# Ledger of designs, part 53: peptides against a protein of PDB entry 4U39

Target 1, 302 residues: chain A of PDB entry 4U39
Amino acid sequence: SIKVIGVGGGGNNAVNRMIENEVQGVEYIAVNTDAQALNLSKAEVKMQIGAKLTRGLGAGANPEVGKKAAEESKEQIEEALKGADMVFVTAGMGGGTGTGAAPVIAQIAKDLGALTVGVVTRPFTFEGRKRQLQAAGGISAMKEAVDTLIVIPNDRILEIVDKNTPMLEAFREADNVLRQGVQGISDLIATPGLINLDFADVKTIMSNKGSALMGIGIATGENRAAEAAKKAISSPLLEAAIDGAQGVLMNITGGTNLSLYEVQEAADIVASASDQDVNMIFGSVINENLKDEIVVTVIATG

## One batch from the design tools (peptide; aimed at target 1 L188 L258 S259 I286)

Design b2_p23_5_s1 (made by RFdiffusion4, then SolubleMPNN; from b2_p23_5, 11 letters changed)
Fold by OpenDDE base, seed 5:
Structure b2_p23_5_s1 (fold): chain B 302 residues (1-302), chain A 23 residues (1-23)
Amino acid sequence: as target 1 above (302 residues)
Amino acid sequence: SPGVELFQVLRDGKVVKQEQVVV
């Protein structure tokens, strides 16, 4: 089974966005120290952590409180994650609960023998230096606790949105990018396409790989596959070129009109931008809600 | 009086597990 665990405010917003977009084949778990915020989660399973420590009032933007809250609730987290083959841990780094609890939860998932994937954001620069420093510590702890850690730099989201984009819309886009990172991988396993991957294929690319980068490309029209692939490998979300990656996981998602030719064309473009000795796997997904759009998601590992 | 804090696991908006912790 695949489980997605949202940790703290940012992680729970991302999980809500996943549920709103009907990401299938996954079980959703919302974790928070704030009981009021947790009640707003759309997740089937909601878990308040650190009830003794926080009294449901949240972590006060302190990562040490988030960490201790997860440690206090370890047995309950273990029970909720038990029997998962894969666990996505999603969080916004820089806060209290997400930054502190996400590494603890990730370690619990890993110790249970699940393929553990972190999908986390760095805070925007405008959130201030304190959040950036807390995020750096949380990302370091996540890297040790996961098989693969996808880090989304929120400042790079500002490069793909309009300059007049309200702050609230920039956060919604960060939640959407977190959704895309989880869905881009989960759909390869849970959703049938033209080219299906098994869990063993995904595990080969993601097991013990450390940090990963994500690129996304979306296009329409006659050259949509090639354009989407080119946008994915040149995505502002990629802090480095994919040519140095040891592994590449690619998802090619399209509507019912997605052809095997388009899948191959997109795969060839990503392969040509990668190292010749790279372990590349690709899958295709059919999403009937995509009319003429192709979405290419690239996860570069190593 | 020691405060009773509740750890709650919710499933489908229903409490499926509740632990009372005497603090």
Scores: peptide ipSAE 0.051, ipTM 0.561, DockQ to the pose 0.011
OpenDDE base, seeds 1, 2, 3, 4: peptide ipSAE 0.017, 0.007, 0.024, 0.005; ipTM 0.388, 0.318, 0.383, 0.289; seed 2 fails the geometry check

Design b2_p23_5_s2 (made by RFdiffusion4, then SolubleMPNN; from b2_p23_5, 11 letters changed)
Fold by OpenDDE base, seed 3:
Structure b2_p23_5_s2 (fold): chain B 302 residues (1-302), chain A 23 residues (1-23)
Amino acid sequence: as target 1 above (302 residues)
Amino acid sequence: MPGVELFRVYRNGKVVYEEQRVV
């Protein structure tokens, strides 16, 4: 089974966005120290952590409180994650609960023998230096606790959105990018496509790979596959070029009109931009909601 | 008086686990 665990405010917002976009084949778990925020989760499983420590009032933007809250609730987290083959741990780094609890939860998942993937955001520079420093510590702790850590640099989202985009919409886009990172992997396993990957293929690419970067490309029209692939490998979310990656996981998602030719064309573009010795795997997914759109998601590991 | 806190796990809006903890 695949489980997605949202940790703290940003992680829970991402999980809500996944549920709203009908991401299939996954079990959703919401974890928070704030009981009021947790009640707003759409997740099937809701878990308050650190009830004794915080009295449900949240972590006060302190990562050490988030860490201790997860440690207090370890047995309950273990029971919620039990029997998962794969666990996605999603959080916004820089806060109290997400930054402190996500590494503890990730380690619990890994110790249970699940393929453990972190999908996390770095805070925007405008959120201030304190959040950036807390996020750096949380990201460092996550790297030790996961098989693969996808880090989304929120400042790069500002390169994709209009300059006049309200601050609230920039946060919603960060939640959407977290969704895309989880869905881009989970759909390869859980959703039928033209080229299906098994869990063993994904495990081979993602096991013990450390940090990863994600690129996304969306296009329409006659050259949509090539354009989407080119946008994915040149994505502002890729802080480094794909040619330095040791492993590449690619998802080509399209509507019912997605052709095998378009899948191959997109795969060839990503392969040509990658190192010659890269371990690349790709799958395709059919999503009837995309109509004429192709979405290419690239995860570069190593 | 030690506060009794109720730890609850919810699944599909139903309580599936309840633990009374003396705080």
Scores: peptide ipSAE 0.248, ipTM 0.734, DockQ to the pose 0.011
OpenDDE base, seeds 1, 2, 4, 5: peptide ipSAE 0.047, 0.009, 0.022, 0.013; ipTM 0.551, 0.288, 0.391, 0.336

Design b2_p23_5_s3 (made by RFdiffusion4, then SolubleMPNN; from b2_p23_5, 11 letters changed)
Fold by OpenDDE base, seed 5:
Structure b2_p23_5_s3 (fold): chain B 302 residues (1-302), chain A 23 residues (1-23)
Amino acid sequence: as target 1 above (302 residues)
Amino acid sequence: MPGVELFRVYRNGKVVREEERIV
């Protein structure tokens, strides 16, 4: 089974966005120290952590409170994650609960033998130095606790959105990028009849790989697949080029008009931009809502 | 045309598995 656990406010917003976009084949778990915020979750499973420590009043933007809250609730987290083959841990880093609890939850998932993938955001620079420093500590702790950690640099989202984009929309785009990171992988595994052979291949690419880079490309028109692939490998979300990547996960999502040729062309572009000896899993997904758009998601490991 | 889902596994830069599904 695949489980997605949203940790704290940012992680729970991302999980809500995943549920709203009908991301299939996954179980959703919302975790928070704030009971009022947790009540707004759309997840089937809702877990308040650190009830004794926080009394449901949240972590007060303190990662140490978030950490201790997850430690207090360890047995409940273990029970909720038990039997998962794969666990996505999603959080907005820089807060109290997400920053402190996400590494603890990730370690619990890993200790249960799940393939543990972190998908987290680095805060915007405008959120202030305190959040950036807290995020750096939480990201370091996540790297030790996961098999693969995808870090989304929120400041790079400002390069792909209009300069006049309201702050609230920039946060919604961060939630959407978190969704795309989880969905881009989960769709490759959740496809009926691939699960047994492809999970072993995904595990080979993602197990003990440390930090991963994520690129997204969207295009339309006659060369849309190649354009989307080129945009994905040059995405502002990539903190480095993928040319040294030993492992790649690629998802191509398109409408019902997505051709085998377009899919192959995009895969060949991404493979050619990766290491010569790359281990790559490529999947295509049909989404009737995309019409003429192609979305390429690339996750590079190694 | 029915949507075609293509899955490829590359190992050492070479396709080692390909699956096509008609959705």
Scores: peptide ipSAE 0.229, ipTM 0.770, DockQ to the pose 0.773
OpenDDE base, seeds 1, 2, 3, 4: peptide ipSAE 0.078, 0.043, 0.017, 0.017; ipTM 0.609, 0.545, 0.400, 0.389

Design b2_p23_5_s4 (made by RFdiffusion4, then SolubleMPNN; from b2_p23_5, 11 letters changed)
Fold by OpenDDE base, seed 1:
Structure b2_p23_5_s4 (fold): chain B 302 residues (1-302), chain A 23 residues (1-23)
Amino acid sequence: as target 1 above (302 residues)
Amino acid sequence: MPGVELFVVYRNGKVVREEEKIV
């Protein structure tokens, strides 16, 4: 089974966005120290951690409170994650709960023998230096606790949105990019496409790989596959070119009109931009909601 | 004083599990 665990406010917002976009074949768990925020989760399973430590008022932007809250609830987190083959741990780094609890939860998942994937954001520069420093510590702890850690640099989201985009919409786009990172992997296993991957293929690419980068490209029209692939490999979300990656996981998602030719064209573009010795795997997914859009997601590991 | 940890699991808007741990 695949489980997605959202940790703290940002992780729970991402999980809500996944549920709203009907991400299939996954079980959703929301974890928070804030009971009011947890009540707003759409997840079937909601876990309040550190209830005495925080009185349900959240971690006060202190990662040590988030860490302790998860350590406190270890046995119950183990029970909720038991029997998962794969666990996604999603969080916004820089806060109290997400930064502190996500590494603890990730380690619990890994110790249970699940393929453990972190999908996390770095805070925007405008959230201030304190959040950036807390995020760096949380990302370091996540890297040790996961098989693969996808880090989304929120400041790079500002390069893919309009310059006049309100701050609230920039956070919604961060939640959407977290969704795309989880869905881009989970759909390869859980959602039928033109080219399906098994869990063993994904495990080979993602097991003990450490940090990963994600690129996303979306396009429409006659050359949509090529354009989406080119946008993915040149995505502002990629802090480095994919040519240095030891592994590449690619998802080509389209509507019911997605052709094998378009899948091959997109795969060839990403392969040509990758190292010759790269372990590249690609899958295709059919999503009826995309109509004429193609979404290419590239995850570079190594 | 030993901390008491409260863990609460909600499913479908209902408390399904509540555990207190003295730490």
Scores: peptide ipSAE 0.272, ipTM 0.758, DockQ to the pose 0.011
OpenDDE base, seeds 2, 3, 4, 5: peptide ipSAE 0.018, 0.015, 0.232, 0.238; ipTM 0.327, 0.294, 0.715, 0.710

Design b2_p23_6 (made by RFdiffusion4)
Pose (drawn by RFdiffusion4):
Structure b2_p23_6 (pose): chain A 294 residues (1-190, 197-206, 209-302), chain P 23 residues (1-23)
Amino acid sequence: SIKVIGVGGGGNNAVNRMIENEVQGVEYIAVNTDAQALNLSKAEVKMQIGAKLTRGLGAGANPEVGKKAAEESKEQIEEALKGADMVFVTAGMGGGTGTGAAPVIAQIAKDLGALTVGVVTRPFTFEGRKRQLQAAGGISAMKEAVDTLIVIPNDRILEIVDKNTPMLEAFREADNVLRQGVQGISDLIALDFADVKTIMKGSALMGIGIATGENRAAEAAKKAISSPLLEAAIDGAQGVLMNITGGTNLSLYEVQEAADIVASASDQDVNMIFGSVINENLKDEIVVTVIATG
Amino acid sequence: STTRTVYEKTVGDGVEMVTVTTS
């Protein structure tokens, strides 16, 4: 019983993307103060929060509103989250709802005893000072409210995509990366949560590599461990979760080769949750998701 | 360190696996 909660617009898209990618085994909850944006969520459960406060008009990039909105809907949320063994709280930081409500929601989930993993994007630098400041204040709050917070620095999306990809696609990739963050774990729980719990505090950074071809598992792993999303050296990690995903042509040779690359770059006595998952919708593509904690 | 396999399955020509390593 793992629930992925998209909070605000940032999470709304990630949840959509997850659903779009048919990520299995999770119950999705899209939570928004913005009734209009919420009605775009492909989530079966659409929770409008702060209905009294925001009247479906959203939080206006005011985290305080997203917070008061979440606090207002404190009871509606717990109801939706009860029974969750694990709650992914996915949101965009810098906003109002994502920045404000996610900590409220993730804290509720944490109090509910669920393994609360917040997976959020820090706004692109270009989103400006307000976005940066609010997320920083918000990411700070997400850390206090989750067991593990995987923070995806959107600015690093721009190093990854072609220098000329339009902004719209840059935001879109941030959504996918958020999806890639949650799927990277949720695919490994579809298993004693104390395992993953022992891997889940402090902040967490993740990396992704995608490759195709003859030497792809290594190409993917190398790209994953060196990825711009992954800002710090993995040898600094106390715990590492590794997810290898490929087509039905995923060989153990490829799997371990990538595992060896991720492993050698991690500390030798590191705790590790490793999985490889076959995605029939993949052909020659392989995706390594690496999440380091410490 | 101790590594154990939690899950392993062959799917067509591919393999799915989950391991936990603890120290």

Design b2_p23_6_s1 (made by RFdiffusion4, then SolubleMPNN; from b2_p23_6, 8 letters changed)
Fold by OpenDDE base, seed 4:
Structure b2_p23_6_s1 (fold): chain B 302 residues (1-302), chain A 23 residues (1-23)
Amino acid sequence: as target 1 above (302 residues)
Amino acid sequence: TTTRTLYQKKVGKGVELIQVTTS
């Protein structure tokens, strides 16, 4: 089974976005120290952590409170994650609950023997230096607790969105990028497509790989596959070129009209941009909600 | 029932899809 656990406000917003987009084949768990915020989650499983410590009033933007809250609720977290083959831990880093609790939850998942993937955001620079410093500490702790950590730099989202995008919409886009990161991997396993990957293939690429970067490309039209692939490998979300990555995981998602030729073309573009010795795997997914669009997701590990 | 499975094969700097049909 695949479980997605959203931790804190940002993680829970991402999980809500995943549910709204009908991501299939995963179980959703919402975790928070704030009981009121947790009640707004759309997740089937809702877990309040640190009830004694916080009394449901949240972590007060303190990562140490988030950490202690997860430690207090360790047994409950273990029970919720038990039997998972794969666990996605998603959070917005820089806050109290997400920053402090996500590494603890990830370690619990890893200790249970699940393939543990972190998908987290760095805060925007405008959120202030304190949040950036807290996020850096949380990311460092996550790296030790996961098999693969996908870090999304929110400042790079500002390069993708319109300059006039309201702050609230920029946060929604961050939630959407988190969704795309989780869905780009989970669909390869959980959703039958033109090219299916087994869990063993994904495990080989993602086990004990440390930090990863994600690129996304979306395109329409006659050359949509090539354009989407080119956008993915040149994505602003990639803080480094995919050249030099030890592993590459690629998802090619299209509508019912996705052709094998388009899949091949996209795969060739990503392969050509990758190192010759790279371990590259790719899958193809059919999403009936996509009309004329192709979405290419690239995850570069190592 | 014929099952068609697609596999990926690295060919030079590219990837080739190989179709295996099992009956």
Scores: peptide ipSAE 0.119, ipTM 0.670, DockQ to the pose 0.060
OpenDDE base, seeds 1, 2, 3, 5: peptide ipSAE 0.006, 0.106, 0.008, 0.179; ipTM 0.283, 0.640, 0.355, 0.743; seeds 1, 5 fail the geometry check

Design b2_p23_6_s2 (made by RFdiffusion4, then SolubleMPNN; from b2_p23_6, 12 letters changed)
Fold by OpenDDE base, seed 5:
Structure b2_p23_6_s2 (fold): chain B 302 residues (1-302), chain A 23 residues (1-23)
Amino acid sequence: as target 1 above (302 residues)
Amino acid sequence: TTTTTLYEEKVGKGISLIRVTKS
């Protein structure tokens, strides 16, 4: 089974976005120290952590409180994650609960033998230096606790959106990018496509790889596969070129009109941009809602 | 018509688990 656990406000917002977009084949768990915020989650399983420590009032933007809250609730987290083959831990780094609890939860998942993937955001620069510093500490702790950590730099989202985009919409876009990171991987396992990957293939690319970067490309039209692939490998979300990656996981998602030729074309573009010795795996997914759109997700590991 | 009900249960040591039951 695949479990997605959203940790803290940002993680729970991402989980809500996943549920709203009907990400299939995964179980959702929402974790928070704030009981009121947790009630707004759409997840079937909601877990308040650190009830003794926080009394449901949240972590007060203190990562140490988030950490202790997860430690207090370790047994319940273990029970919620039990039997998972893969666990996605999603959080917005820089806050109290997400930053502190996500590494603890990730370690619990890893200790249970699950392939543990972190999908987290760096805060926007406008959220302030304190959040950036807290995020850096949380990311460092996550790296030690996961098999692969996908880090999404929120400031790069601002390069994709209009400069006049309201702050609230920028956060919604961050939630959507988190969704895309999880879905880009989970669909390869849980959703049938033209080319299916098994869980062993995904493990080969993602086990003990440390930090990863994600690129996303979307296109329509006659050359949509090539354009989407080119956009993915040049995505602002990629803080480095993929040519230095040890492993690449590629998802090519299209509608019912997605052709094997388009899949191959996109894969060839990504392969050509990668190191000759890169371990690249790719899968295709059919999403009937995309119609004429192709979405290429590239995850570069190592 | 599916009704979603939220239940909060305290599970040992002060931990609350909220379950959404669809009926």
Scores: peptide ipSAE 0.025, ipTM 0.459, DockQ to the pose 0.013
OpenDDE base, seeds 1, 2, 3, 4: peptide ipSAE 0.064, 0.012, 0.012, 0.006; ipTM 0.605, 0.423, 0.365, 0.298; seeds 1, 2 fail the geometry check

Design b2_p23_6_s3 (made by RFdiffusion4, then SolubleMPNN; from b2_p23_6, 8 letters changed)
Fold by OpenDDE base, seed 1:
Structure b2_p23_6_s3 (fold): chain B 302 residues (1-302), chain A 23 residues (1-23)
Amino acid sequence: as target 1 above (302 residues)
Amino acid sequence: KTTTTVYEKKVGNGVELIQVTKS
């Protein structure tokens, strides 16, 4: 089974976005110290952590409170994660609960033997230096607790959105990118496509790889496959080129009109941009909600 | 059907609460 755990406000917003986009084949768990925020979760499983410590009022932007809250609830987290083959831990780094609790939850998942993937955001620069510093500490702790950690630099999202994009929309886009990171992997396992991958394939690419980068490309039209692939490998979300990556996981998602030729074309472009010795695996997914769009997601590991 | 389970953990002379809700 695949479980997705949203931790804290940002993580739970991402989980809500996943549910709204009907990401299939996963179980959703919402974890928070803030009981009111937790009540707004669409997740089937909701877990309040650190109830005594926080009295349900949240972590007060203190990662140490988030950490202690997760430690307090360790046994219940273990129970909720038991039997998972794969666990996604998603959070917005820089806050209290997400930053502190996500590494603890990730470690619990890893100790249970699940393939543990972190999908987290760095805060925007405008959120302030304190959040950036807290995020750095949380990311460092996550790296030790996961098999693969996908870090999304929120500032790079600003490069792909309109200059006049409101701050709230920028956060919504960050939630969407978190969704894309989780869905880009989970769909390869859970959703049949033109080219299917198994869990063993994904595990080979993601097990004990440390930090990873994600690129996304979306395109329409006659050359949509090539354009989407080119956008993915040149994505601002990729803080480094995919050249030098030890592993590449690629998802080519399209509508019902996605052709095998388009899948191959996209895969060839990503392969050509990767090292010759890279372990690259790719899958395709059919999403009926996509019209004439192709979405290419690339995850570079190692 | 939503099920809520509350767990109590003893910490010193105090009790910590953990709530899990499944719908």
Scores: peptide ipSAE 0.034, ipTM 0.447, DockQ to the pose 0.011
OpenDDE base, seeds 2, 3, 4, 5: peptide ipSAE 0.000, 0.025, 0.000, 0.006; ipTM 0.290, 0.441, 0.266, 0.311; seed 2 fails the geometry check

Design b2_p23_6_s4 (made by RFdiffusion4, then SolubleMPNN; from b2_p23_6, 12 letters changed)
Fold by OpenDDE base, seed 4:
Structure b2_p23_6_s4 (fold): chain B 302 residues (1-302), chain A 23 residues (1-23)
Amino acid sequence: as target 1 above (302 residues)
Amino acid sequence: VTTTTLYEEKVGNGIQIIQVTRS
């Protein structure tokens, strides 16, 4: 089974976005120290952590409180994650609960033997230096606790949205990018496509790989596959070129009109931009909600 | 001695896993 656990406010917003976009084949778990915020989660499984420590009033933007809350609720977290083959831990880093609890939760998942993938955001620069510093500490702790950590730099999201985008919409876009990161991987396993991957394939690419970068490309029209692939490998979300990555996981998602030719064309473009010795695995997914769009997701590891 | 009890409670269309810790 695949489980997605959203940790804290940002993680729970991302999980809500995943549910709203009907990401299939995963179990959703919402974790928070704030009981009122947790009640707004759409997740099937909800857990209030650190009930004794916080009394459901949240972590007060303190990562140490988030950490202690997860430690208090270790048995609860173990029970929720039990039997998972793969666990996605998603959080907005820089806050209290997400920053502190996500590494603890990830370690619990890893200790249970699940392939543990972190998908987290760095805060926007405008959120202030304190949040950036807290996020850096949380990301460092996550790297030690996961098999693969995908870090989304929120400042790079500003390069792909309109300059007049309201702050609230920028946060929504961050939630959407987190959704795309989880879905881009989970769909390869859970959703049938033209080229299916098994869990063993994904495990080979993602086990004990440390930090990863994600690129996304979306395109329409006659050259949509090539354009989407080119956008993915040149994505502002890629803080470094995919050249030099030890592993590449690629998802080509299209509607019912997706062709094998388009899949191959996209794969060839990504391969040509990658190192010759790279371990590349790609899958294709059919999403009936996509009309004329192709979405290419690239995860570069190592 | 700390004892931990876990139980599930139905909340809306989902479940809540609740931990009760007693010393």
Scores: peptide ipSAE 0.306, ipTM 0.834, DockQ to the pose 0.015
OpenDDE base, seeds 1, 2, 3, 5: peptide ipSAE 0.218, 0.000, 0.019, 0.035; ipTM 0.775, 0.277, 0.460, 0.482; seeds 2, 5 fail the geometry check

Design b2_p23_7 (made by RFdiffusion4)
Pose (drawn by RFdiffusion4):
Structure b2_p23_7 (pose): chain A 294 residues (1-190, 197-206, 209-302), chain P 23 residues (1-23)
Amino acid sequence: SIKVIGVGGGGNNAVNRMIENEVQGVEYIAVNTDAQALNLSKAEVKMQIGAKLTRGLGAGANPEVGKKAAEESKEQIEEALKGADMVFVTAGMGGGTGTGAAPVIAQIAKDLGALTVGVVTRPFTFEGRKRQLQAAGGISAMKEAVDTLIVIPNDRILEIVDKNTPMLEAFREADNVLRQGVQGISDLIALDFADVKTIMKGSALMGIGIATGENRAAEAAKKAISSPLLEAAIDGAQGVLMNITGGTNLSLYEVQEAADIVASASDQDVNMIFGSVINENLKDEIVVTVIATG
Amino acid sequence: SGKVVSIIQSKEQPEPTISKTEL
């Protein structure tokens, strides 16, 4: 019983993307103060929060509103989250709802005893001061409210995509990366949560590599461990979760080769949750998702 | 000491399994 909660617009897209990618084994909850944007969620559960406060008009990039909105819907949320063994709280930070409500929601989930993993994007630098400041204040609050907070620095999306990809695609990739963050874990729980719980505090950074071809598992792993999303050296990690995903042509040669690359770059006595998952919709593509905690 | 929790799923092992190794 793992629930992925998209909070605000940032999470709304990630949840959509997850659903679009047919990520299995999770119950999705899209939570928004913005009734219009929420009605775009492909989530079966659409929770409008702050209906009394925002009247479906959203938080206006005011985290305080997203917070008061979440506090207003404190009871509606717990109801939706009860029974969750694990709650992914996915949101965009810098906004109102994502920045404000996610900590409220993730804290509720944490109090509910669920393994609360918040997976959020820090706004692109270009989103400006307000976005940066609010998320920083917001990411700070997400850390206090989750067991593990995987923070995806959107600015690093721009290093990854072609220098000329339009902004719209840059935001889109941030959504996918958020989806890639949650799927990277949720695919490994579809298993004692104390395992993953022992891997889940402090902040967490993740990396992704995608490759195709003859030497792809290594190419993917190398790209994953060196990825711009992954800002710090993995040898600094106390715990590492590794997810290898490929087509039905995923060989153990490829799997371990990538595991060896991720492992050698991690501390030797590191705790590790490693999985490889077959995605029939993949052909020659392989995706390594690496999440380091410490 | 470390611990590795491995979940293997590949063409040689289509079904996932959980294994644990202490370091």

